# Peptides against a protein of PDB entry 3V4O, part 189

Target 1, 234 residues: chain A of PDB entry 3V4O
Amino acid sequence: DQPLAKDKVALLIGNMNYREHPKLKAPLVDVYELTNLLRQLDFKVVSLLDLTEYEMRNAVDEFLLLLDKGVYGLLYYAGHGYENFGNSFMVPVDAPNPYRSENCLCVQNILKLMQEKETGLNVFLLDMCRKRNDYDDTIPILDALKVTANIVFGYATCQGAEAFEIQHSGLANGIFMKFLKDRLLEDKKITVLLDEVAEDMGKCHLTKGKQALEIRSSLSEKRALTDPIQGTEY

## One batch from the design tools (peptide; made by RFdiffusion4, then SolubleMPNN)

Design b2_p27_1_s3 (from b2_p27_1, 15 letters changed)
Fold by OpenDDE base, seed 1:
Formats: sequence, structure tokens, C-alpha cells
Structure b2_p27_1_s3 (fold): chain B 234 residues (1-234), chain A 27 residues (1-27)
Amino acid sequence: as target 1 above (234 residues)
Amino acid sequence: EAAAEAAREAALDSLLQSFSPELPPLP
């Protein structure tokens, strides 16, 4: 029988108008498109743009409170980021130049908190750079994800965010969202769906060698974003 | 479970009140 979600909640964050860093364009359209798609999938969606550190931390904290046993959660971030020693960080719009870990949100810490919520499915999608930050020497302790966490982590990265932004004139989706939106509504196991997105990205001459999708999961069940909410018709 | 659900709903309301989740139409 079809797996059932207790509820479906999503938080989408798109940071574009950085104070001390290059401005981005893609997050606007990407958040907009993803919002519409997730609403079609009966997600309760909160979409936020240009968040300060305080606002981002508060939004993530509140989102984590929405996660509970059997709930389907999706957290999406598009903006600047960096990765040091296996730790990924999301950069708020008011981050200084250079930014450090104390100015940013650690992805691994969020994942750690997510795994404690016993969600039916938890999807974390990142569309940000994985460039090393030479000005941050902090090495956080990394804990392995629990086997039963039902977490799916998708990390879309480009070697140069500026190069990607320059290639797109006007209003256009980012590369990751361009391929994701074509498959997001498919009734497939989420890891299979994302794998197909990754394959599509790899086959496209425009994205080949420039952007890749890394997928990590602890999902042991066949769960899809299309799974109905408990108490509804299915 | 009822208490948990109430807490979740309260958190959602708090989040919605703190931010404007509705995106304007694309230009």
C-alpha cells in the first residue's frame, strides 16, 4: 500500500541580494517555481527571500519544530555557500566579507537535528557553491546520519556561481531547478527521482562538467513527494 | 499526540507570522 505522510511542510530560502557579496539572480525564479510545484504536491510551503543570519536561524528553527513523526519535510536553500572539511555552510545576505562559520548556518548541524525528528521523509536540497573558504579554519565535529533517519540530501553545486549567473540573461531558472522541475511531480521514490535529475544534468552539454548533483540518503523505504497525507483520499 | 500536533500548528503559525511566505508574482 501507499506510504502516508502525517503532514507535508516545506521551507524554501533564496538569498540573492547580498550586502557584501556578489548578487545572485537564479534563486528568485527557482524559489518561485519550486513553491508552485510543492503546493501541487500538497505541501505547506513557506518561501523566504534574502534572509539575514538572524532570520535564517529563526526560520530554520521554526521549521524544525514543524517536523515530527511521520511528517514529510523539505528544506531548500539557494544562495551563496561554502564547504570546508566536509562541512557545508549557507551564507545569509548580511554575512560579512569574508564570512566565517559563526556568520553562517551549518548544514550538517541542521541535518543532525532533522534526524532526531523521526520524520517519514526529510528532503534537504542545496543549490549553492561548494568552494572552500580560506578565511574559516573551523572544523566542526561531524556525526554520521542515523540509518533510520529517512533523510535525503541533494547537493547541487557549480564550480563558479558567477559563471552560472553570467550565462543566464534575464529571468531564468538555475540549472538544478531547470531539471528538477521537470521531474518533481513524478510518482517515484525520491532518491530515484533525484538520481534521474542528476543523470539529466550530466547528459546536458550546458551543464556537463559545470554543475553536478550529489545525492546522499538514509531512506530505506519507498517514499515519494507524491505520497498522500494521512486522512486524505489516495 | 494531540499535544504534539498543537505544538506543530503553533510553530507553523509562528513561522507564518514572522515572515511573509507569499511570493509576489514574477516580473
Scores: peptide ipSAE 0.137, ipTM 0.754, DockQ to the pose 0.014
Fold by OpenDDE base, seed 2:
Structure b2_p27_1_s3 (fold): chain B 234 residues (1-234), chain A 27 residues (1-27)
Amino acid sequence: as target 1 above (234 residues)
Amino acid sequence: EAAAEAAREAALDSLLQSFSPELPPLP
C-alpha cells in the first residue's frame, strides 16, 4: 500500500548575511532550489533567509507545532554551524564572534523535540560546518532520545571540515544541494535517496575527502518525499 | 483530534504571517 502523508510541511532556513562572520552566498541559491523542488512534491514550504537567533527559535518552534501524527515534515538549514562534543549548532546571523552555544540553536535538542511527535516522516537536513568551535567549551547534557516518529537526519559536512561552496555560472551553490537536487524528486525511500546522494558526493573529485553526507535515521518504514497527501487526488 | 488539527492550522497561519516574504528571484 502506498504510504500517505496527512500533510507536508517544510521550513527552510538560509543564513548568509552574518553580522560578525563571513558572508555566504550558497544558502540563497540552495534554499531557492530546494523550495521549488519541495513545492513540486506538494510541500507547504516556508523559506526564510538571514534569521536572527530570536527569529530562528520562533520559526523552529512554530514549525514543531506543525508536526503531528502522520505529517511529513522537513527542516533544512544552510549557513554557518559548528559541532562540539557530539552537539551540532546552527548559527544565527546576529551571533557574536566568537559565537557560543547560547547564541545558537542546538540541533540535537530540536531532534529530540521532533522525536516526541508522531510524524509519518520527519527529515532534518543540515548544510553547515562541523568544525569544532574552540571558543565554546560548553557540553550540553543530552537526554536519551526516545523515538516515537520516523526521523531522518542528514548532515552534509564532515567533522572538522568546513562547508564548501561551488561556483556555478557566477553563483555559489552548496555541494550538498548540488547533488540533492538531482535526486530529490525520485520516488524512493528517503534514506535510500540520501544514500545515493552521499555516493554521488563521494564519487565527485571536487568533494571527495572534503565533504560527506552523514545519515542517521529511525525510519523503519518505506517513506518517500513523493508520498501523496491523504485526501488528495494526486 | 479536531482540536489538534485546528491547532496545527493555527500554527501554520501564524508561521506564514510571521514570515510571509517570498524568496527573491535568483540574480
Scores: peptide ipSAE 0.171, ipTM 0.769, DockQ to the pose 0.014
Fold by OpenDDE base, seed 4:
Structure b2_p27_1_s3 (fold): chain B 234 residues (1-234), chain A 27 residues (1-27)
Amino acid sequence: as target 1 above (234 residues)
Amino acid sequence: EAAAEAAREAALDSLLQSFSPELPPLP
């Protein structure tokens, strides 16, 4: 039987124009391209750029309200970030320097909230730095995801992305999006698709040993981004 | 179920109204 989505919703966030941190360029192109691809997959896509802490929290909160039983959700973030003691944080454009956890959005907290929504599929993709923040020693309690959460988490890291963006005058995709866009429209289980993206990144001489895609999943059934929406004539 | 669906629709409308969902063309 063909799996069906009750609905498909996506929130894409790209932070570039930081007030007190190095500016980025790749998130603009990556969000733009991902938006177009997800629309081809019949996602309702909300794409936002350069969000403050307040705006990011509101956007995520409202996105969570869209998640419900059988809904396919996709949350994508590209921008600055950091990781301390297993906790990952997305950095808003108005974050101070140095930033702390109170100024940022905790990925694990969002995942915790997502698991309660009984979604058909929930994909969370991060394209951000995993560098340790020496100015923040906060250690939030991390809970394991529920087995029935149907959450797929992809964490792409690019060391030296800032240097790469500075050296190139033109608009180009980030490394993760470069490989993701080639496979995103494939009718495959999302974890298989992402695994293939990870392999592609590992085989590329430009990214080998420098960039990796970490995948965590509680998905126990075959779900693909190409799955049709219930009640539609697909 | 109907109430939940209505809430979801309302949330979507709120999100769309609060933010610009459309990206401008790339320069």
Scores: peptide ipSAE 0.158, ipTM 0.762, DockQ to the pose 0.013
Fold by OpenDDE base, seed 5:
Structure b2_p27_1_s3 (fold): chain B 234 residues (1-234), chain A 27 residues (1-27)
Amino acid sequence: as target 1 above (234 residues)
Amino acid sequence: EAAAEAAREAALDSLLQSFSPELPPLP
């Protein structure tokens, strides 16, 4: 029997034009292409670029309200970020230099809220650096994902992301999106799909040892992004 | 159930109206 989603919703955030930090280029193309792909998968997609802290918080809050029993949700972020002792933070474009946790959105807090929604599937994809922020002394709070949360968390780790963005003058996909877009429409369990993306990244001589995809999952059921929405399967 | 669905729909509408989902064309 084909799994059915109650609904499919996605929030894509790409931050590029930072006020006090190096500007990025890849998020524009990545968000654009991911938007088109997710629409082909019948996701209701909200794509936002260059969000301030206020806007990011509002967008995420509203997105969380969309999550409900049986709903498929996908949250994607591309931009600057940092990780301190397991706590990851998304950096808004208006973040000060240096930024601190109070200026940023904590990924783990969002994940904690997601697991309360009884979603059919919830995918959180991060395409940001994982470097330490020496100016943030926030004590890490690590909560394990609930077994029943149906959450898949993908973290595309990039070493030297800033250097990569500076070296390339033309608009091109980020490394993660380059591989993700080739598989995203496949009718496969999402964890299998992402694992294959990770393998593709690992086999590529250009990305080997430079970029990897970390996958954390509490998904115990077969769920795919291609699963139809209830009432639209025929 | 009906109330929950209505709330979700309202949230979706709010999100769509509050933010422009349209992306500029790629250069």
Scores: peptide ipSAE 0.156, ipTM 0.753, DockQ to the pose 0.014

Design b2_p27_1_s4 (from b2_p27_1, 14 letters changed)
Fold by OpenDDE base, seed 1:
Structure b2_p27_1_s4 (fold): chain B 234 residues (1-234), chain A 27 residues (1-27)
Amino acid sequence: as target 1 above (234 residues)
Amino acid sequence: EEEEEEEEEEELDSLLQSFSPELPPLP
């Protein structure tokens, strides 16, 4: 039996015009391309660019309000970020230099809140660097996550590594999105799909040895982004 | 061949921009 989603909701955030950090280019195009693809998959998509800390927190809060039992939730982020002790931090455009955890949004905290909504699937696609921030000595005491077996992380890069964008002919794309977009519409279990993306990245001479996709999943069911929404008679 | 690979790597590196912010040097 094919799994059904009660609904499908995505929040896409692309931060590029940082005040105190180097500007990026790829998030603009990447958010746009991903928006179009997810809409073809019948996701309700909210796409936002260049969010301050306050705006990011509000966007996440609004996103969480759209989640409910059996809903597929997808969070995509492209921008500056860091990872300390397995916790991923998204950096708002108004973050100071240096930034700390108090200035950033912790992805694992968002996951905790998503679990409280009893979602059918939680997908995080994080196109950010995963280097340690030496200016942030905070060890977040996160509450224990529930065992929901419906979590998928796609990290654009491996732990402690950098994510990159490529500029070609005035357009910049993130490396992760370059490969993800070619497979995103495939009717496959999301972890299988991401594994194929990882293989594509690994075969490319541009990215081999420089950037590798990491998949972290506890998904116990064959859930795909192509899963139909319940009550839609096709 | 090694020089060509180094030049290709340098050219590739010039096309790649990291999503890592430049942090000030540690005191």
Scores: peptide ipSAE 0.225, ipTM 0.660, DockQ to the pose 0.785
Fold by OpenDDE base, seed 4:
Structure b2_p27_1_s4 (fold): chain B 234 residues (1-234), chain A 27 residues (1-27)
Amino acid sequence: as target 1 above (234 residues)
Amino acid sequence: EEEEEEEEEEELDSLLQSFSPELPPLP
């Protein structure tokens, strides 16, 4: 039986113009390209750039309001980030230097809230560094996650490593998006699709030994981004 | 096509920028 989505909703955040941190270039183009691709997949896409902490929290809250039972939810983030104790933190553009968890958005907290919505699929695509932030010694106490078996994380880099952007002809793309965009429209289980992206990244001499995609999933069903929306005729 | 891809790739290596913020050294 073909899996069906009740709806498909994506929140894309690209942070590049940081106040207290180095500016990035890739998130602009990456968010734009991903927006176009996800719209072709019939996602309702909200794309936002250069969000403050307040704006990011509001965007996530609004995103969660669009989620419901059987809805596919996708969160994409490109920008500065860090990982402490297995928790991923997205850094707002107004974050202080150094930043701490209280200044950032925890992805795992968002996941918990998505699970409460009884979504059909939860996809996180995180194009950020995963290095430890030594200035943050806070151990977040996260509530226990439900066993929903519908979760996929695509990390642009491996644990403890950095993600990179490349600049060509005045435009910059993240390495992750460079390879993801070529396969995103394929009708494949999302974990299989990401695995192929990982192989493509691994074959590139520029990224070999520098950046590797990590897939973390608990997905018991053959869910794809191409899955049709329930009640729609194709 | 492979040679053009290799030349583009060599130029790209010099243009890699990390998403890592530059944090001050720990005291």
Scores: peptide ipSAE 0.223, ipTM 0.663, DockQ to the pose 0.502; fails the geometry check
Fold by OpenDDE base, seed 5:
Structure b2_p27_1_s4 (fold): chain B 234 residues (1-234), chain A 27 residues (1-27)
Amino acid sequence: as target 1 above (234 residues)
Amino acid sequence: EEEEEEEEEEELDSLLQSFSPELPPLP
């Protein structure tokens, strides 16, 4: 039996116009392209750009309110970020320089809250750097995650590495989105889809040896972004 | 061949911007 989603909800955040950090370009295009694709997949999509810490926290809170048992939740982030001790931190546009965890949003904390909603699928697509922030020595005490076997992380880059955007004439895309967009509509298990994206990135001369997709998943069911919403006659 | 690879790498590096913010040097 094909798995069904109760609903499909996505929050897309693209931070570009940082106050105290270098400005980015790709998140604008990437968020728009991903928004269009996810809407074709019948996701309810909230897309936001250039969020302050306060706005990001509010956006996440509102996103969580849309999640419930069996709902597919997807969080996409493009912007500055870091990873300390396996915890991913999204950097708001008003973050100080240097920033610390208290100024940022921890993805794993969001995951915990998503698990409490008994979601059908939790997908995180993180187009950010994963370098350590040496100015933040805080070890987040994360509560033990539940064993939900419905979690998929697509990291645009490997641990300790950087994610890149293409600064070529005109519209810049992130490397991750460049490849993801070509496969996102495929009716495949999300981990299989991302694995194919990883292979595409690995074959590209631009990204070979510079950026590699990391997939971290605990997904026990064949869940796809194309899965139909329960109660919708297709 | 090595010089062409280095030039291609330099050109490629110029096309890529890191999402990593520049942090001040550690004290």
Scores: peptide ipSAE 0.235, ipTM 0.659, DockQ to the pose 0.837; fails the geometry check
Fold by OpenDDE base, seed 2:
Structure b2_p27_1_s4 (fold): chain B 234 residues (1-234), chain A 27 residues (1-27)
Amino acid sequence: as target 1 above (234 residues)
Amino acid sequence: EEEEEEEEEEELDSLLQSFSPELPPLP
């Protein structure tokens, strides 16, 4: 039986114009391209650029309000980030230098809140660096996650590694998006799709040894981004 | 071949920009 989504909602955040950190270029194009693709997949897409901490928190709150039982939720982030103790932190454009966890949004906290909504699928696509922030010694005490078996993380890079953008003729794309966009519309289990993206990235001479996709999942069902919305006849 | 690979790597490195924030040096 084909899995059905009650609805499909995506929040895309691209941070590039940082106040206290190097500016990025790729998030603009990457958010745009991903927006177009997800709309073709019948996602309700909210795309935002250059969010402050306050704005990011509000965007996440609004996103969570759109989630409910059986809804597919996708969070995409492109920007600066770090990973401490297995927790991913998205860096707002107004974050201080150095930033700490209190200045950032913890993805795992968002996941917890998504689980409370009893979503059908939780997908995180994180196009950010995963280096440890040595300036933040805070160990986040996260509440235990529920066993929902509907979670997929696509990390643009390996643990402790950097994510990159490539600039051609004045336009920049994230390396992750470069490969993701070619497969995102495929009717495949999301983990299988991402695995193929990982292979494509690994075969590219430009990215070989520089950036590799990491997939972390607890997904017991054959859920795809192409899954139809309940009540829609195709 | 090694020089061509090094040149290709250097060219590649010039095209790539890290999403890594520049943090101040550790004290």
Scores: peptide ipSAE 0.235, ipTM 0.662, DockQ to the pose 0.765; fails the geometry check

Design b2_p27_2_s1 (from b2_p27_2, 7 letters changed)
Fold by OpenDDE base, seed 4:
Structure b2_p27_2_s1 (fold): chain B 234 residues (1-234), chain A 27 residues (1-27)
Amino acid sequence: as target 1 above (234 residues)
Amino acid sequence: MEKLEEEREKLYEEALKKPAEEALQAR
C-alpha cells in the first residue's frame, strides 16, 4: 500500500544578485538547507544560484531529462517572481527592468512538460511574490493540462501578495523556508505536511496579515517526499 | 548548529522591533 517512486529528482534555484532589481540574501541559505534536507530524503538534487534566463532554461531542460514515468519531481524557486492570470513566472537575474513574461520562466509550462514525462509526483515550491506585473499584459495561451492528479503547489504567499525575507541578513531563512525546513522530513502526505507548515507560518508575527502559505493541489494518492524509491533496500 | 539557530532566532526578534517596511524585503 506504500506508494513508491521510480526515482526522486529536485531542482533548486535561488536567485539573489539581480542586475536590474533589488538584491536578495536569503535564497542562498534557503537553497542550501533545502538541499541537505532533500538529500536526506534520497532526492537527486541539483542546486543552482543566480541564474540568467539562458542558464535557467538550460537547468530546467536538464531537470526534465532526469524525469521519467513514476519519477518524483520537485522544483523549488527562491527569488523575484510574479503571477499574471494564474501563471507563475520566475525572474532570472539578468531580467530587464521592467521584465516581461518573455524574459521569465513560466512554471505552468514546466508542469506541462513534466506531465509529458508521466511523473509520479510534481511538487512546486515557489518562494516568490505573486503580485501582478503591471508592465506585462500578455495572456499566455497554454495547452490544457492532463488529469494526472499528482500535482502540488506550495506557494510561499497568497495570490496577489508578497513573499518576504529579513532585510540585511545573510543568515536567516526566508519566511517560507523558516517553517518548511522544520517539517520537510516528516512522513506525511505532502499536502498534509504543507498544511501544517501553513499553520506554523500563521503564527509568525513578522508576516501576520502580509504573507500566508497557499496550497493548490490535485493529489489523489497519499504521496510523501519520504516515499521510498522502487528497487531500493531500506 | 544550535548556535546558528539561536543567532537566526535573534535576527527574527530584532526584526519584530522594526517597522515591517524596514525589517522585511519582498521577493
Scores: peptide ipSAE 0.472, ipTM 0.880, DockQ to the pose 0.904; fails the geometry check
Fold by OpenDDE base, seed 2:
Structure b2_p27_2_s1 (fold): chain B 234 residues (1-234), chain A 27 residues (1-27)
Amino acid sequence: as target 1 above (234 residues)
Amino acid sequence: MEKLEEEREKLYEEALKKPAEEALQAR
């Protein structure tokens, strides 16, 4: 009765060197460490840094090509972002200031495309701010999602709030990854795992009252990142 | 590895001594 993955594929994006926005530093470390952890979990990992809009869209397209029925797909993003009308937008490094939705990648659109692939699990780890972008009043027109019951969002912060990293750090993780990395290898349902991460993060005095992990899921099966790949023996 | 984690922990401890706006960078 152990859930099985047909395959495991992850796309990790860390944007730091923005042209028109404050530069970040921790995404490099975050992506690096998450890459190593996911590889230990037998994920095929593509890790990319400082992507333009064009490059991000291409990376997502290539990622989607690796997805198929029963495949576990994980998208991690560390960088600038925002949330409008419940839609999460990842900001490419070449985004203008101010940026609009047309300049960014909508995560929910990616989710829709993943659903079309009949994936076994869709995990989004969004290590970005979720503040409203007041410069963008565009209401996204999104197609209705299917009821696949295999979706997990791990938001590094709450709606309307910010996600943080320590300034001037070459070694430190972002706040979210600091706690996520310690539990990522645990053999637990992904939502349970994230819940524990949320509690750990809640003990961080640095971001208390400023950043809190939010889990949004529709996951009807006990799916874990540790789930074996079909046809393999462990 | 242990040394790296210790150094990272020190960074967090130092950050706690600063105003949030100086210690944290929003993404």
Scores: peptide ipSAE 0.453, ipTM 0.853, DockQ to the pose 0.895; fails the geometry check
Fold by OpenDDE base, seed 1:
Structure b2_p27_2_s1 (fold): chain B 234 residues (1-234), chain A 27 residues (1-27)
Amino acid sequence: as target 1 above (234 residues)
Amino acid sequence: MEKLEEEREKLYEEALKKPAEEALQAR
């Protein structure tokens, strides 16, 4: 039986114009293209750019309000980020230099809240660096996650590594989105789809030895972004 | 939300007018 989604909701965040950190360029294009693709997949998409900490937290809160039992939730983030002790942190545009966890949004905290909504699928596409932030030695105290077997992380890069974007005077994607966009509409289990993206990225001479897609999942069902939304027919 | 999308589309269109240069920047 093909899994059905009660609904499909995505929050896309692209941060570029940092106040105290190097500016980025590709998140604009990445978010734009991903928005169009996800809409073709019948996702309700909220796309936001250059969010402050307050705005990011508010956006996540609003996103969570759209989630419910059986809903597919997808969070995409393109911007500065870091990973400490297995926890991913998204950096708002108004983050200080150096930034700390208290200035950033922890993805795993968002995941916890998504689990409380009893979502059908939780997909995180994190197009950010995963290097350790040496200016923050705080170990986040996270509540235990539920065993929902419906979590998929697509990391643009490996643990401890950097994610890159192409500095192009014209239209250019980040490396991750460059390859993801070519396969996103395929009717495949999301982990299989991402695996194929990983292989495509592996052929890129620009990032060989520098960036590689990492997939982390506990997805026990054949769920795809192409899964139809459950109709009113019972 | 609609206004933000319109602004994004405008920025995207403007980006298409720029010449091609390839370099990698870490995020």
Scores: peptide ipSAE 0.354, ipTM 0.708, DockQ to the pose 0.313; fails the geometry check
Fold by OpenDDE base, seed 3:
Structure b2_p27_2_s1 (fold): chain B 234 residues (1-234), chain A 27 residues (1-27)
Amino acid sequence: as target 1 above (234 residues)
Amino acid sequence: MEKLEEEREKLYEEALKKPAEEALQAR
């Protein structure tokens, strides 16, 4: 039997206009395209751009309020980021230079909170760099995660590497979104879908040896973004 | 409002079809 979602909710954040860090361009386009695709998949989508630390924390809090038992939750982030000791940090636009973990949002902490909501699926699409931040030696003490077997991470790049966006005179995508958008509507298990995206990205000569998609998952059910919402007739 | 969205979408699609991929910037 096909899995059902109680509801489908997505939070998309694109940070570009940093105060103390290099400005980005592609997150605007990436968020826009992903918004349109997820809406076609019947997600309730909140899309936000250029969030301060305060605004990001509030957005996450509001997102969590929409989660409940069996709900599909998707978090997409495009912007500056880093990874220290297996923890992913999203950088707000008002972060200082250098930034530290206390200035940023830890994705694994968000995951912990999502698990408490007994969600049906937790998807993280992190379109940011995963290099170590040498200016932050803090080892965060994280609460132990539950065994929910409903977690999927799509990293735009591999551990210790950078995620890139295409520089264009006009509108341009990040590399990850360039390939993700072509397959996102396919009715496939989300990990299978991302694997195909990884193969497509691997054929790109621009990023060969520079950027590769990494999938990290604990997903025991054949769940897809196309799964119908419970109680709705399709 | 619908017309403006359609025009924006059309312009966006046309811009994406341009083959000129320039330099990569790290995020």
Scores: peptide ipSAE 0.378, ipTM 0.707, DockQ to the pose 0.377; fails the geometry check

